# Peptides against a protein of PDB entry 9GMZ, part 41

Target 1, 343 residues: chain A of PDB entry 9GMZ
Amino acid sequence: TGFPLELLTRPATERLAYFENYTVAHPRLKEVYEILMRTIAEPAGASFIFVYGASGVGKTTLRLRVEQKLTELALPKLESDRARVPVVGIEAIAPESRYFNWKEYYTRALITLEEPLIDHKFDYGVRGISRDNFGKINVESKVVAPALRRALENALIHRHPDVFFVDEAQHFGKVASGYKLQDQLDCLKSLANMTGILHCLLGTYELLTFRNLSGQLSRRSVDIHFRRYCADSPEDVQAFKSVLLTFQQHLPLAETPNLVDHWEYFYERTLGCIGTLKDWLKRVLSDALDREATTITLKDLQKRALSVAQCQKMFKEIQEGERQLSETEADVQNLRSALGLGA

## One batch from the design tools (peptide; aimed at target 1 A25 P27 K241 V243)

Design b2_p18_7 (made by RFdiffusion4)
Pose (drawn by RFdiffusion4):
Structure b2_p18_7 (pose): chain A 343 residues (1-343), chain P 18 residues (1-18)
Amino acid sequence: as target 1 above (343 residues)
Amino acid sequence: ETEEIEELAEEIAEASLD
């Protein structure tokens, strides 16, 4: 397999768009996708899905793909319920203030729930907020956060989404003190419990500070780790080389450059994160298409790679996250002993 | 080892998330 040969006659813009739209279902992403879909299809009391992963591992692409896939299920279901949004997805806003702005979060979440059949919803539940009949949801600055949250709860329980996505969930950790971390997630827990809607939180390894704050949160959450490829296990190395080969075969050029020979350097500057690898390859391809180059040289790769210091920071954070998420038989034995079960 | 990598790359190229 490979890129369509017809693209060679087409201008560089078509090649670049093709490579941008190209995706690879590498084993780690496939496994994480399967787990996430299975868990969304049947939460069974869980009110959170935590998706931990390093920067550039593909959390956003996973969210988008699962959003598209779930939207497919909604079309047959729509014949039964004319007013139902299948998936709602938003991004956590990093606040300018010391603490996360819950009023803005509620405003944006309610805005994202706009539908053409707004007549079906009628009143949101509290005065002061309504559509301006121009397709935009208007909220009043005098409307307080408790009333806006109540309106969001009512809207969510009416629409009943399958899953609620909060991309970049590490921004929830912006707090004004050292004790508000548990409350920041308890508010979202209460919202999810009352609305009966699973809240899937995606973020980098900084999200691990939101892992196990309380036993209630521990039970109301499901952990999904989007592990990067590690050079320690030969199988992961084989998979990383294989992803490079698929990219080598699928980037549009006159002749396919050799990328497996330079797999060590790629891993050095990407740490196995597939998104970081694709971004680099797309940048190099764009640079090469400017000069109409027939192949990719090492010099081109080096010109638009990542700095050593940046990769050092990436690895430090990744090591900390993998150390915190590691699970061993020793932990299972310790828990067994402390529980008094024995063996 | 090269053949194993090619076989795995073919499986990955055939895989989809749809």

Design b2_p18_7_s1 (made by RFdiffusion4, then SolubleMPNN; from b2_p18_7, 6 letters changed)
Fold by OpenDDE base, seed 5:
Structure b2_p18_7_s1 (fold): chain B 343 residues (1-343), chain A 18 residues (1-18)
Amino acid sequence: as target 1 above (343 residues)
Amino acid sequence: DMEKIRELAEEIDKASLD
């Protein structure tokens, strides 16, 4: 079913908001969603989940949909346990300095976990952490990182979320030497162990560097690869065309644009990443609505496309990540063969 | 080819992540 036809008589802002809020449940997203939901429900002693894939593959969309579902599933239990928060999700920020800002991380996590509307107020016993008149957490600049960590540990224990999400988690590693990256992972591992809360780190293929550094994390982590669609796979090409057709039907325009006929151009400028595709279409839709256009043309698409240079850079990063995974799979097969375990 | 694309698009459109 396409977009609601009544949107054609609505303001441009409402038409754009419809498309922004529309999520295509494409095969790769559905697969990863099912694996992630199952792993959260039955972590089997795991303390970490790593979700890695290309930039713009849809990891943030995955996170938000899981957060929504976990919230919905928890609603009946929240009536009896007013202290509980079902899920917490934050985005890691790229540090401006050579060191990851743990103080900022703990502050953001605490602010996100301690929503103003939560009935059960918790006193963390930390001077300089307060609530304003609206119940929002305020952290004074004098509060040190170890005190914020203890406050977050206590908050996580008290609120007992089913999972703690960290999006853009590759930012833990960007400025650290390999040694400092291990220390950061040990800090996260310690937080997960002290609280008993499952952590899910979402990020680019740079998260694979975390696995190579910690043989101990491998025993308590589940890995989920969020793959892009590949042009060398007929099935992936078919799925990508089907996603284009679905988006085509959900663009709130008077005339349905033919996106599928341009699938190669869409693939060239998205690398099979559906998040990149959606963001591109949002920009083009916004431009079309501003001009009161009846449809989207190839010229409109070209104006908002990523440059070839951007796509080439992104593709090199993807190829390196996919290569590292392929090598890891080969190493597992070699190990199994060496152990006398059949393929 | 187009029929399979349409069928899959309908499945995707009806697919709830729920």
Scores: peptide ipSAE 0.444, ipTM 0.924, DockQ to the pose 0.903
OpenDDE base, seeds 1, 2, 3, 4: peptide ipSAE 0.427, 0.427, 0.426, 0.426; ipTM 0.919, 0.916, 0.919, 0.919

Design b2_p18_7_s2 (made by RFdiffusion4, then SolubleMPNN; from b2_p18_7, 10 letters changed)
Fold by OpenDDE base, seed 5:
Structure b2_p18_7_s2 (fold): chain B 343 residues (1-343), chain A 18 residues (1-18)
Amino acid sequence: as target 1 above (343 residues)
Amino acid sequence: TMQEILKLAQEIDASSLE
């Protein structure tokens, strides 16, 4: 099992594209995928799903695979309901200003939801929202955020997606002085309530601040922790080595590199984050293909590795997030014990 | 063991997220 050997005779672009499109179904990704798919299918009155974990753990890969699967599952129904969109996914952008740009968020959401190929064009009843000759939505600069919100609410109601994904959702926390993070959550809650659409927010451990601030969202949210692999867990080390073994088999090179023998170095420079690992290997593969190299060496890996200083910063952010979760779990256990519910 | 790593790698490679 491995890459198709025919790729060795194909252009470097096709070889790189194969690896880019290849997804390792590693244990943590599979676990969170199954939980997320089940929660989307049976939200049980939840209005929100929070998916949080380290940067580079694979949250975007998770989102894209769920979007693909929901689209595939909806195809038979889309023949009868041509107005339906099965899933919508956007990435929240870090504002250049100290304020989250709701106008940009609503515009991007609306543009993504109302793709050019959708047959049933919707009239938003908002002046300055139009479609071009290709059916792409255009939003004039004069359109204000409240009008864009109403347009998005109406579009979400009309298109009835099973879920609305927001990647990098920690950017909702970028609020100016004098505004509350709670107000951002109330805006999202209102959008979910007005549309009846399940929202999935993916992001870093900064999303934990959102969970703690809204006692009302906590009653209508499902939390999914996308954990990294930990070197202090023998099972996690075994899984991480197995991921390295899988990647080395799927690198379209004439000679299979031995990545597993360097597992400690890979762990040191990825912190057990498989997305970071994949991105690193992608950069190294690109360099190898450009040189027409037969394999990847440790020197090739070292050339594209994250610096120790970058890894130390990332690790500190991870440790703080993992600590906050552990404290929350302990607080829940202490509360249960104090209530006499037992462990 | 290397056998357990190989087995899990085979399970990972065979596992579509489907």
Scores: peptide ipSAE 0.295, ipTM 0.865, DockQ to the pose 0.893
OpenDDE base, seeds 1, 2, 3, 4: peptide ipSAE 0.285, 0.279, 0.230, 0.291; ipTM 0.856, 0.860, 0.832, 0.863

Design b2_p18_7_s3 (made by RFdiffusion4, then SolubleMPNN; from b2_p18_7, 7 letters changed)
Fold by OpenDDE base, seed 5:
Structure b2_p18_7_s3 (fold): chain B 343 residues (1-343), chain A 18 residues (1-18)
Amino acid sequence: as target 1 above (343 residues)
Amino acid sequence: MEEKIRELAAEIDAASLD
C-alpha cells in the first residue's frame, strides 16, 4: 500500500519520522521475532537467550518491537499488579577502559527498571540510591558495584519482567588483563539465577565466545542466529529485492524511486543487512527532504553509502562469525556421528 | 521473478510482526 499520501503535504520532519518509525517485517526479522517471542513465553527452564548476528542486521529493531509487544500484552495485568514491569531493555556500553564497567551497567539497568511512572516505589535499603521529585532514580558516586547489584536483584525480583534485554552484549567480553571472560558469564548467570529473570543478550558474533566458554550456560540458553541475506542464495536475493521494493513504496516522496534496479549496489554496501539499508535510506531521505527533492537518485545514494573499506571490514567480521557457526554445526554433526546417533 | 518479488513485498508490507 505504501506511505500515506497525505504525508506529501506534511513537513519534512513528519515525513522523516514516518520512515524512521516504519518497520519492514522482512522474512528474517519475522522469523527471529517469532522464535524470540515464543522463547520468552515458554523459556522451558532457560535462563539466557543469545541473539547474535552481523552489525546492522536489525537486532535493536527486533528488541524494540519485542519490548513494545510484551508491554502491550502485559497492559491488562499491569492494572492489577502495579509493581510489575513487563520488560526491561538496556544497551551495554563499550567501556572507555579495558574492562567492562559493572557499576555503570547496574546503574543503567536500575534506572531503566525504576522508571518514574511506576507508582510503587521500593526502598532497596541501599544508601545513596534515591528518587528525585519526578521519581527518577539517582545513584550517588559513592555507591559501590556490589550494592548496585543487590539493588538491581531486588528490583528485578519485585518488578518481575518477562525478560531482561541487553543490547550490544559483546561488550561484556571486554575484560581487563588478568580477568577471565568466564567471570563475566558467571556474574550474569548468578544475576539470572538469583532473580529468576530470563536474560536476552543481543550482539555481534563476538557473543559466540560466550556460548563456547560455559557448558553450564549452554544447557540453560537458547541460541537465535539473526542471519543477513546472502547473495549466493536465490531466495535471499529475492527477499532482499522485496525489502527494497517495500522501502521504495514507504519513502514519502512525490516520485517513487526505483531502488530494486540498483539491488546489487544496495547489497554491495549493506552486505544484506536490513538495518544498515534502513539507516542508509534514512540519511538519503533526510537529504532529499532538505532539498525538497521529488525523488532519490543514484547520486544521492552514493553520497551517503558506506565506503568500500568499511564494507570490506564489516564483511570480514561477518565471514569470521559465519565460519565459527558452520564449524560448530560440523562439530555437532561429528559428535552425533561419533556417538552413533546418525546424521 | 518480478511477480514473486511483488508477492513477497506485499506479504512484507501486510505483515505486522504481530
Scores: peptide ipSAE 0.385, ipTM 0.900, DockQ to the pose 0.896
OpenDDE base, seeds 1, 2, 3, 4: peptide ipSAE 0.362, 0.371, 0.368, 0.374; ipTM 0.892, 0.894, 0.894, 0.896

Design b2_p18_7_s4 (made by RFdiffusion4, then SolubleMPNN; from b2_p18_7, 7 letters changed)
Fold by OpenDDE base, seed 5:
Formats: C-alpha cells, sequence, structure tokens
Structure b2_p18_7_s4 (fold): chain B 343 residues (1-343), chain A 18 residues (1-18)
C-alpha cells in the first residue's frame, strides 16, 4: 500500500500529478461525504444544504468527490435523458466591489451548467446569450442580471441536476451598504424554489451568519459541520497521525519521509486542517522533485510552512466559528430544557 | 498507539470515498 513504485522512474510532472490527484479518505471527510451523499439522495423537502468549516479543512475536495460520484451514478440515466446534467458546481467569487456580483454569479452558473458536450442545446429565450462554434456559452455584456437569472432558472429546470453546489459561499455575505444579508438569502431561496433544485452552499464559518439570519432556512436546510482535527482529543490526534502516515506512504519519493515524528509541527502549521496539510506537502514535494531529492527533510517542510502569523489569524477565525456553534448547541439544549423536553 | 495509527492509516488508505 502506497504510491506505485513505477512512479519513481516517471517524470516529476507525473509524480506530482499522482500526489495532487490522491485523496486521503480521512475520517472527517468520509463522515461528511456520507452525510452529504445521503442528504442529496433524500433531501426530505430541504432546499438547502450548508457545509461549513475552517478554511483548508477540505470542503473543495469534498465537493469534487461528490460531483464525481453523482456523475458516475447518473451515467445510466444520461443515456435516456440527454438533456440532464447530474450535478453543477461553481465557486462564488469574492467581489472586487463591496457587493456580491449577481450578474457574474448567474453567468458562471449558466456557463458551468451548459458545458459544450451537451448535445441538447437549450434556447434561453434571452437575446445576447449564445453558443460559440465550440458550444461554449457566451453572454454579451448588455445582458442584465434579471435576464441571466431567468436563463439560469430555465436551464436548471431543463437540466434538472440533483444538486447545485456553490463553493466559497460566504462571499454572498458581501453586501453593499444598506443591503441586508437576508436579501441575498431570499434571492437564493427564490432560485431554489422556482427551479426545484437542491442548493448546497459550502464555505467558512461565515456561513453561520446566514443560518442565524433566517429562522425560515432552518426548516428547509440541512447543516453539515466539517470539523478540523482537535489536539485536545486523543481520537483526533490519532486520526491526524494516521493521515500523516498515509500521506507519507503516498509521497512518490525514493526514501519515505518520516512525517509522523513531526506530527506536532504539522498540527501547529495546519490547525488540524487536512486540505492545508495536503497543499503544504504538495509544495514541499514539488520542491523536492525539482531538486531530484530522494526524500523530504524538516528544513524542506519549514521552507513551505504557513507563517505563525497566518496560523494565528486562521486559528482566531476557527475559534470564533467553533464558539458560535457551541453557543448554538447550548441554546438548543436550553430551549429543550425550557420546553420540558429532556436534554 | 503505533499499531492503532497503522491500522487506521491502512483503513484510510483502503477507504475509497466510493
Amino acid sequence: as target 1 above (343 residues)
Amino acid sequence: EDEAIRKLAAEIDAASLD
């Protein structure tokens, strides 16, 4: 078990690509994956799924693996329904301005939903939306956001994906002065209701502000907390060490580096976030391959580590998110106790 | 501890998200 030994004779690009494409199915990722897949299969009248957790916990990896699996599961149905798209996933972009760009969001969503390989061209009924000679969607600059929304609504109805993913969804919280975050949520709710498509929003703990603003979302949403590994939990420390051992075995180097002996240093610089760990190891592996090195040293790790200042900032954001969740859990327990429901 | 880590690492390595 480990990387294919034949990779040691392959180009550095293939060795790096192997590690980039390798996904450690770590316990928290597996748990969240199973919950998410079950919720998509049986949404039980939910219109939204919220997946929140620390930056670098692995939310994008989760999304991509779910998109892959939903695509694989849909293949037999796509032969009979050539208009269907099984899943659509976009990343919400941080606005350059102080407000979320809905025109850009709808454009990206429409482009992603209407991939060139779809045989059935849809007429959006909107002037200035076309396909090029390669089947790629082109949106003219004159097309306004309300027209793009209608085009996206029609496309989502016609393509009927099992879920619509929005990664980095905390960027919906970037509203102009005088606008409320609630208005952004009501816009998303309206899109989900008009299309009948389940939306999954992935993001940081800033997504908790979306939950707190809409008591109506709580009845139509499923919440999934993608937790980091915590150093105060012996089980989480054991899992984190096991992930280090797994990565150690999958680094395509002639000599297996001992990552596990440095677990505290890895924890200090990742905060228990496996995505941050993978990205760090990827950078270090790239440097090692460029030097034709046989292994990775502690000095190589130190050169590509996040700074202490970056880790301190990330840790404060995590602590605030974890605190808000703990307070919410306590409030639920207090509400149950006040209702005479046992704790 | 080391055996439990090795066992869990083997389970993680064998675990496809499939």
Scores: peptide ipSAE 0.494, ipTM 0.939, DockQ to the pose 0.936
OpenDDE base, seeds 1, 2, 3, 4: peptide ipSAE 0.488, 0.487, 0.486, 0.482; ipTM 0.938, 0.935, 0.938, 0.937

Design b2_p18_8_s1 (made by RFdiffusion4, then SolubleMPNN; its pose is not in this set)
Fold by OpenDDE base, seed 1:
Structure b2_p18_8_s1 (fold): chain B 343 residues (1-343), chain A 18 residues (1-18)
Amino acid sequence: as target 1 above (343 residues)
Amino acid sequence: SEEQRLQELAEQFSQPLP
């Protein structure tokens, strides 16, 4: 079980693309995937799903795999309903200004939702939104954010996706001085309510601040914590070593590198985040392929590792997020105890 | 052995998501 050996005779670009497209079905990813798929299938009146975890834990990989699966499951229905889109996924952009750019968000959502392959021409009812001869959406610069919102609402209603994904959703929390984070959340709630479309927000632990602002969302949201692997758990260490072994077997190199022997160094520089690990290995593989190297060495790994200072910063952000969640769990336990529900 | 157990897990992790 490993990469196809025929890749060793293929161009470096094809070898790199194989590894980039390869997904390790590690326990934390599989767990969150199953919960997310089940929640999308049976939202039980939820309007929001929050998926939060460390930067580089693998949230984007999770989103892409769910988008793929939902698309595959919808294919038979798309033959009869050519207007339907099974899923839409966008990434929220970090604003250059202290203001979240809603105009850009709505534009990106419309462009993503209205892929050229959709035969049904939809009139958005908004002047300055058109399709080119290739079916691509063009939005004129003069179109204002409220008009783009109405266009997106109409498009979401017409296309009826099972879920709307927003990656890097912590960027909704970037508001100017004097504006309330609550207004951003109310804007998203209104979009979900007006369209009837389930929204899934994926982000860092900064998303918890956004989630906690609305006690009313607790009744209409599902929370999913995408945890990293922890070195203090023997089971998590075993899983992390097994992920290293899996990647080791799927690096398209002539000589299989021994990554498992360096597991502590990999843990030190990834903090148990598999996305960070994969991105590190991609960089190292690219360098090895450029040199026509037969294998990867510890020295090659060290050249592309995150700095200790970067890891220390990331670890502080993780510890703060994990602390906030632990406090919330303790509050739930305290509430249960106070209600006379045994611990 | 630890190595055998890691290999068994790696084989499981190599399977596609359902």
Scores: peptide ipSAE 0.464, ipTM 0.940, DockQ to the pose 0.900
OpenDDE base, seeds 2, 3, 4, 5: peptide ipSAE 0.447, 0.459, 0.457, 0.454; ipTM 0.935, 0.938, 0.938, 0.937

Design b2_p18_8_s2 (made by RFdiffusion4, then SolubleMPNN; its pose is not in this set)
Fold by OpenDDE base, seed 1:
Structure b2_p18_8_s2 (fold): chain B 343 residues (1-343), chain A 18 residues (1-18)
Amino acid sequence: as target 1 above (343 residues)
Amino acid sequence: SEEEQLQKLAEEFSQPLP
């Protein structure tokens, strides 16, 4: 089924919002969604989940859909336990300075965890953290990072979410010269251990650096690779074409554009990343709606496409990440062979 | 089938994100 035809009579803002909120179910998203949901339900003593993949593969969409599902599943329990939050999700900000801003991270996490809708007021035990008359958390500028950490630890213990999501988690890797990336990871480990809350870090292949630094995480982390679609796989090409077919049916335009006929061009400019594809189509749809156009043309697509130079840069970053994973898989095979476990 | 499972997931994803 395509978009609701009634949208054609609605304002451009509603038509664009429909497409923005639309999520295509596709094989790679389904696979990672099911693995992530299962791992959250049965962490088996894991303190961390790492979800890594190309920029624009759809990690944020995955997070938001998992947050939605966990919230839905928790609703019956939240009626009896008004202190509980089912899930908390934040995005890590790229520091403007060479230092990761832990104070800002803890503040944002605390604000997100303590939405005004939570009836049960909690005292964080930290001077300079208060709720306003609307229940919104206010953090005074004088509150130091260690105090905010303690407030967040107490809040996480009290609210007991099933998982704490951190999107764009590669930004924890932005450490000043002379500081160890290990210290950042140890801070996160300590937060997970002190709270007993499962942490899910989503990010680019730069998260593999965290994985490699901590052989000790091997027993306490689950790894999930969110793969792109590969043009050398007939199955992946068919899945990518099916995504294009679904998107063309869900573009709220009077005439359905034929996106599938241009699948190679879409692949060239998205590298098989569905998030990049959706963002591209959203920009093109916005332009079409602004012009009151009945359809999208190849020229409209070309106007909003990533440049070849941008795609080449992104592809090199993907290839390096995929290579690092392939080396890790080869190391596992070599270890198995060395253990006398036949290949 | 895989298609039926994708359709079920599509129905779950038909709800707007909060």
Scores: peptide ipSAE 0.467, ipTM 0.931, DockQ to the pose 0.160
OpenDDE base, seeds 2, 3, 4, 5: peptide ipSAE 0.449, 0.459, 0.452, 0.460; ipTM 0.926, 0.928, 0.926, 0.928

Design b2_p18_8_s3 (made by RFdiffusion4, then SolubleMPNN; its pose is not in this set)
Fold by OpenDDE base, seed 3:
Order: sequence, then structure tokens, then C-alpha cells
Structure b2_p18_8_s3 (fold): chain B 343 residues (1-343), chain A 18 residues (1-18)
Amino acid sequence: as target 1 above (343 residues)
Amino acid sequence: SEQEKLEKLAEEFSKPLP
């Protein structure tokens, strides 16, 4: 099934919004989605889920689709419990400074958790946190990080989400001189323990450093590797071609472009990352709509492609992450063999 | 089949993102 043909008569903004909101179901996304949904439903005493993978693999799309599903599943309960929020998701901001801004993190988390549409007024017990006349949270500049933390702890306990998502969570690794990454993890662990709320950290392979630093987190964490498609796997190549076929059917253009015939070029410039592919096609679609073009060409694709230098940098970061995981898998096998459990 | 499972997931993903 392709895009709704009625979109061809709609404004460029609606046509672009359709493609932005469209998600291709593909094998790696399905696998990670099913594991994540199952782990949220049955955390088995876990306090953390780590979802790691290449930049542009589709982690944000995964998060948003899980948030949507959890919200839909919670609707019958939300009618009886108007204080409950089924899920909360934030993106960790890269600090302008050399250290993670906890005050900003807590403020954004509170603002996201306390949607204006929630009629239930909650007293945070913190002076300088209020709701405006529209129900939006206002945090006064004088409110300090420890007070915002207490407010967030109270809000999380009261709203009781099934999971707290933090996207781009590698930004917690931005630590000032004299601080340790361990202290950031202990802070997050304390928040999860105090609230009883499951935390899901999504990020790059830099999240693997978090796992290695805390043997205590490893006992209370579930790891989910969101893999890219690999060109050395015939199955992965076929899945990647199938994604291209689906995207070409869902580009709201008068003439269906042939993306599949260019699969090697798409692979070269995306490294098998479907998010990177979608973002590229979105840029090309925007340019095509601005020109009132009937289709997209290879020249249009080339104009918005990542440079070879960008792809080489991204590929080095991927190879380092995949290497670290392969070493960890080998260490597990060696440990099992040494214990006499077999491979 | 695995294809039918992907089609079912595609139906769930036919809804706009939140």
C-alpha cells in the first residue's frame, strides 16, 4: 500500500508531514520494539533499560512508537486514574558547558510529565514551581537542582509512568573535570530507586561505557542493541532494499521514484541506518515539493546526501561500538566455557 | 510468516507519530 493519493492535491506542508509521521516496519525495528515492549511490561526487577546503537539507526522513532503504544494501552486505566501518565519521554540536551545540566534536565522532565491537560493539580512541595493559567509548569530561576529533583521524584511517584524515556542519553557522559561518569549514573540510579520508575536510556554506543563503569547497574539493567543493517549479510541487504521499496511507495509524489536500483548508494551514505535514510529522503522530498517536482532524481539525492567524510566519521564510531560489543560477547563465551556451561 | 508479522506492525505504525 502506498501513500494516500489525495495528498497530491494537498499543500507541501501536509505532504511533508505525512512522510515525517510515516514509519516503515522493518525487521530490526520490529525486534527491538518487541523486546522493549516486553521488558517494560515485565521488568523483572530491572531499574534500567539501555537501548544503544548507531546514530541515525532509528532510536527516536522506536521511542515515539513505544510511547504511542503504551498510551493506547493505558487509555482504559486513565479514565479511572486521571493523575496517571502512562509514559514520559525526554531528550537529553547536549550542554553548552562541559558538564551535564541537571537543573535543565529536571525542569524539562517536570514540564513534560505535567501536561497542561491534566486537571489534577499537584503540589510539588517546592517554592518557585507553579502552574500558569493554562496549566503549564513554570519554574522560577531561583529554584536549585536539589529542589527540582525532589519535585521530579514526587511527580514521578504521583503520575506513576510505566517507563521514563531519556533519548540522546550519551549526553550524561559530559562530565566536568574532577567529576566521574559514575557519579552521573549513581544520580540516575538514585532517581529510579527513589521513584520506583523504570528508566529507559536510549543513545549511541557511548552508553556502553555506562554499563562497564557500574557492576551494580548491570545487575538491574536490560540491554537492547539496536543494530544497523550490514552489507555483508544477504538478509540485511534484502531488508534494506525492502525498506527502500516501502519508502518509494510512501513518498507523496506524482511519479514513484526508483530508489531500489540505487540501493548501494543509499547504503554507502546511510551505513544501513534507517533513521539516516528517512532524514535524507525527508530533505530530498522537501526540496522536490518546493520545486513542485513530479519525482526525485539521483541528482536530487546527491544534493542532500551526507558527505563521504561524514559517512567515514560515522562508520568509525559504529565500528568502535560494534567492536566493543563483539569483545563483550567473546568474554561471555570465554566465561561460560571456563565455568563448564558450554558455549 | 515473518512477512505477515511485519505487515501487522506496519498497520500499527500507520497511525501518525505522537
Scores: peptide ipSAE 0.406, ipTM 0.918, DockQ to the pose 0.164
OpenDDE base, seeds 1, 2, 4, 5: peptide ipSAE 0.399, 0.391, 0.406, 0.403; ipTM 0.916, 0.914, 0.917, 0.916

Design b2_p18_8_s4 (made by RFdiffusion4, then SolubleMPNN; failed a check: a repeat of another design; its pose is not in this set)
Amino acid sequence: SEMERLRELAEEFSKPLP

## One batch from the design tools (peptide; aimed at target 1 T1 Y22)

Design b2_p19_1 (made by RFdiffusion4)
Pose (drawn by RFdiffusion4):
Structure b2_p19_1 (pose): chain A 343 residues (1-343), chain P 19 residues (1-19)
Amino acid sequence: as target 1 above (343 residues)
Amino acid sequence: SAAFEEMLAAAAKPTEPLS
């Protein structure tokens, strides 16, 4: 397999768009996708899905793919319920203030729930907020956060989304003190419990500070780790080389450059993160298409790679996250002994 | 063009890695 040969006659813009729209279902992503879809289809009391992963591992692409896939299920379902949004997805806003702005979060979450059939919803539940009949949801600055949250709860319970996505969930950790971390997530827990809607939180390894704050949160959450490819296990190395081969065969050029020979350097500057690899490859391809190059040289790769210091910081954060998420038989034995079960 | 839109739709689908 490979890129369509017809793209060679087409201008560089069509090659670049083709490579941008190209995706690879590498094993780690496939497994994480399967787990996430299975868990969303049946939460069974869980009120959170934590998706931990390094920067550039593909959390956002996973969110988008699962959003698209779930939207497919909604079309047959729509014949039964005319007013139902299948999936709602938003991004956590990094606040300018010391603490996360819950009022702005509620405002944006309610705004994202705009639908053309707004007549079906009628009143949101609290005065002061309504659509301006121009397709935009208007909220009043005098409306307080408790009333806005109540309106969001009512809207969510009415629409009943399958899953609620909060991309970049590490921004929830912006707090004005050292004790507000548990409350920051308890608010979202209460919202999810009352609305009966699973809140899937995606973020980098900084989200691990939101892992196990309380036993209630521990039970109301499901952990999904989007592990990067590690050079320690030969199988992961084989998979990383294989992804490079797929990219080598699928980037539009006159002749396919050799990328497996330079797999070590790629891993050095990408740490196995597939998104970081594709961004680099797309940047190199764009640089090559400017000069109409027939192949990719090592010099081109080196020109637009990542700095050593940047990769050092990436690896430090990744090591900390993998150390915190590691699970061994020793932990299972310790828990067994402490529980008094034995063996 | 329509042929280009079809290529893009095909490219949007996940592809298994090669061996």

Design b2_p19_1_s1 (made by RFdiffusion4, then SolubleMPNN; from b2_p19_1, 9 letters changed)
Fold by OpenDDE base, seed 2:
Structure b2_p19_1_s1 (fold): chain B 343 residues (1-343), chain A 19 residues (1-19)
Amino acid sequence: as target 1 above (343 residues)
Amino acid sequence: SAEFQAILEEASKPKEPLK
């Protein structure tokens, strides 16, 4: 099914919003979604889930769809347990300084956990945390990071989410020394252990550094690789073409553009990353709507494409991440062989 | 959403080979 034809009579803002809110299902998104949902339901003593993959592969889309599903599944239970929050999702901010701002992290987590619609107001046991008239959390400047941590621990225990999501989690790794990175991981591990709440860190291949630094996290973590589509795989090429076909049917334009015939150009400028593809098409759609155009052309695509230099940089970062994963798989095989277990 | 589940189910259907 394509877009609702009624959108052609609607304002450009509604037409753009339709496409922005539209999610194409594709094999890799489905696979990772099913693994992630299963792991959240049955963590088997895991305290962490790591979801890693290329920038623009669609990790934020995955998170939002899982958050939505967990919320829907919790609705019947929320009638009986008004204190419960089904899921918490935050984005890690890149530190302006060489140090991760834990005070800001805990504050953002508390604000996100404490939706105004939660009837049961929790006492954080911390002076300088209050609610406004709209039920929003206000944290006074005098509240220190250790107090905010205790408030978050208490809130997570009381609200008992099925998972705590941290998007862009590679930003925890932006520390000047490997020693400080370990301390940050130990802080996160301690928070997960003290609360009993499963943490899911989503990020780039820079998250692999976290996996390698803590041999103790590896025992309590589940790894999920969100792969891009590869042009050397006929199945991946077919999946990518099928995504293009779906997007062309869901662009709210009077004439359906032929995106599929340009699949190689779309692949060249997205590296098989569906988020990058969606963002590109969104920019092109916005330009077309601003011109009251009936369709999009190759020239419109070229105007909003990433440069070859940007694609080459992104591709090097992807290749390094894929290489590190391949080495880890080889290390597992070597370990099995050394143990006398067949490969 | 039921809509996303329907989308996931539709993505699982063998799409007709792009001719």
Scores: peptide ipSAE 0.140, ipTM 0.753, DockQ to the pose 0.092
OpenDDE base, seeds 1, 3, 4, 5: peptide ipSAE 0.023, 0.014, 0.021, 0.116; ipTM 0.483, 0.434, 0.460, 0.746

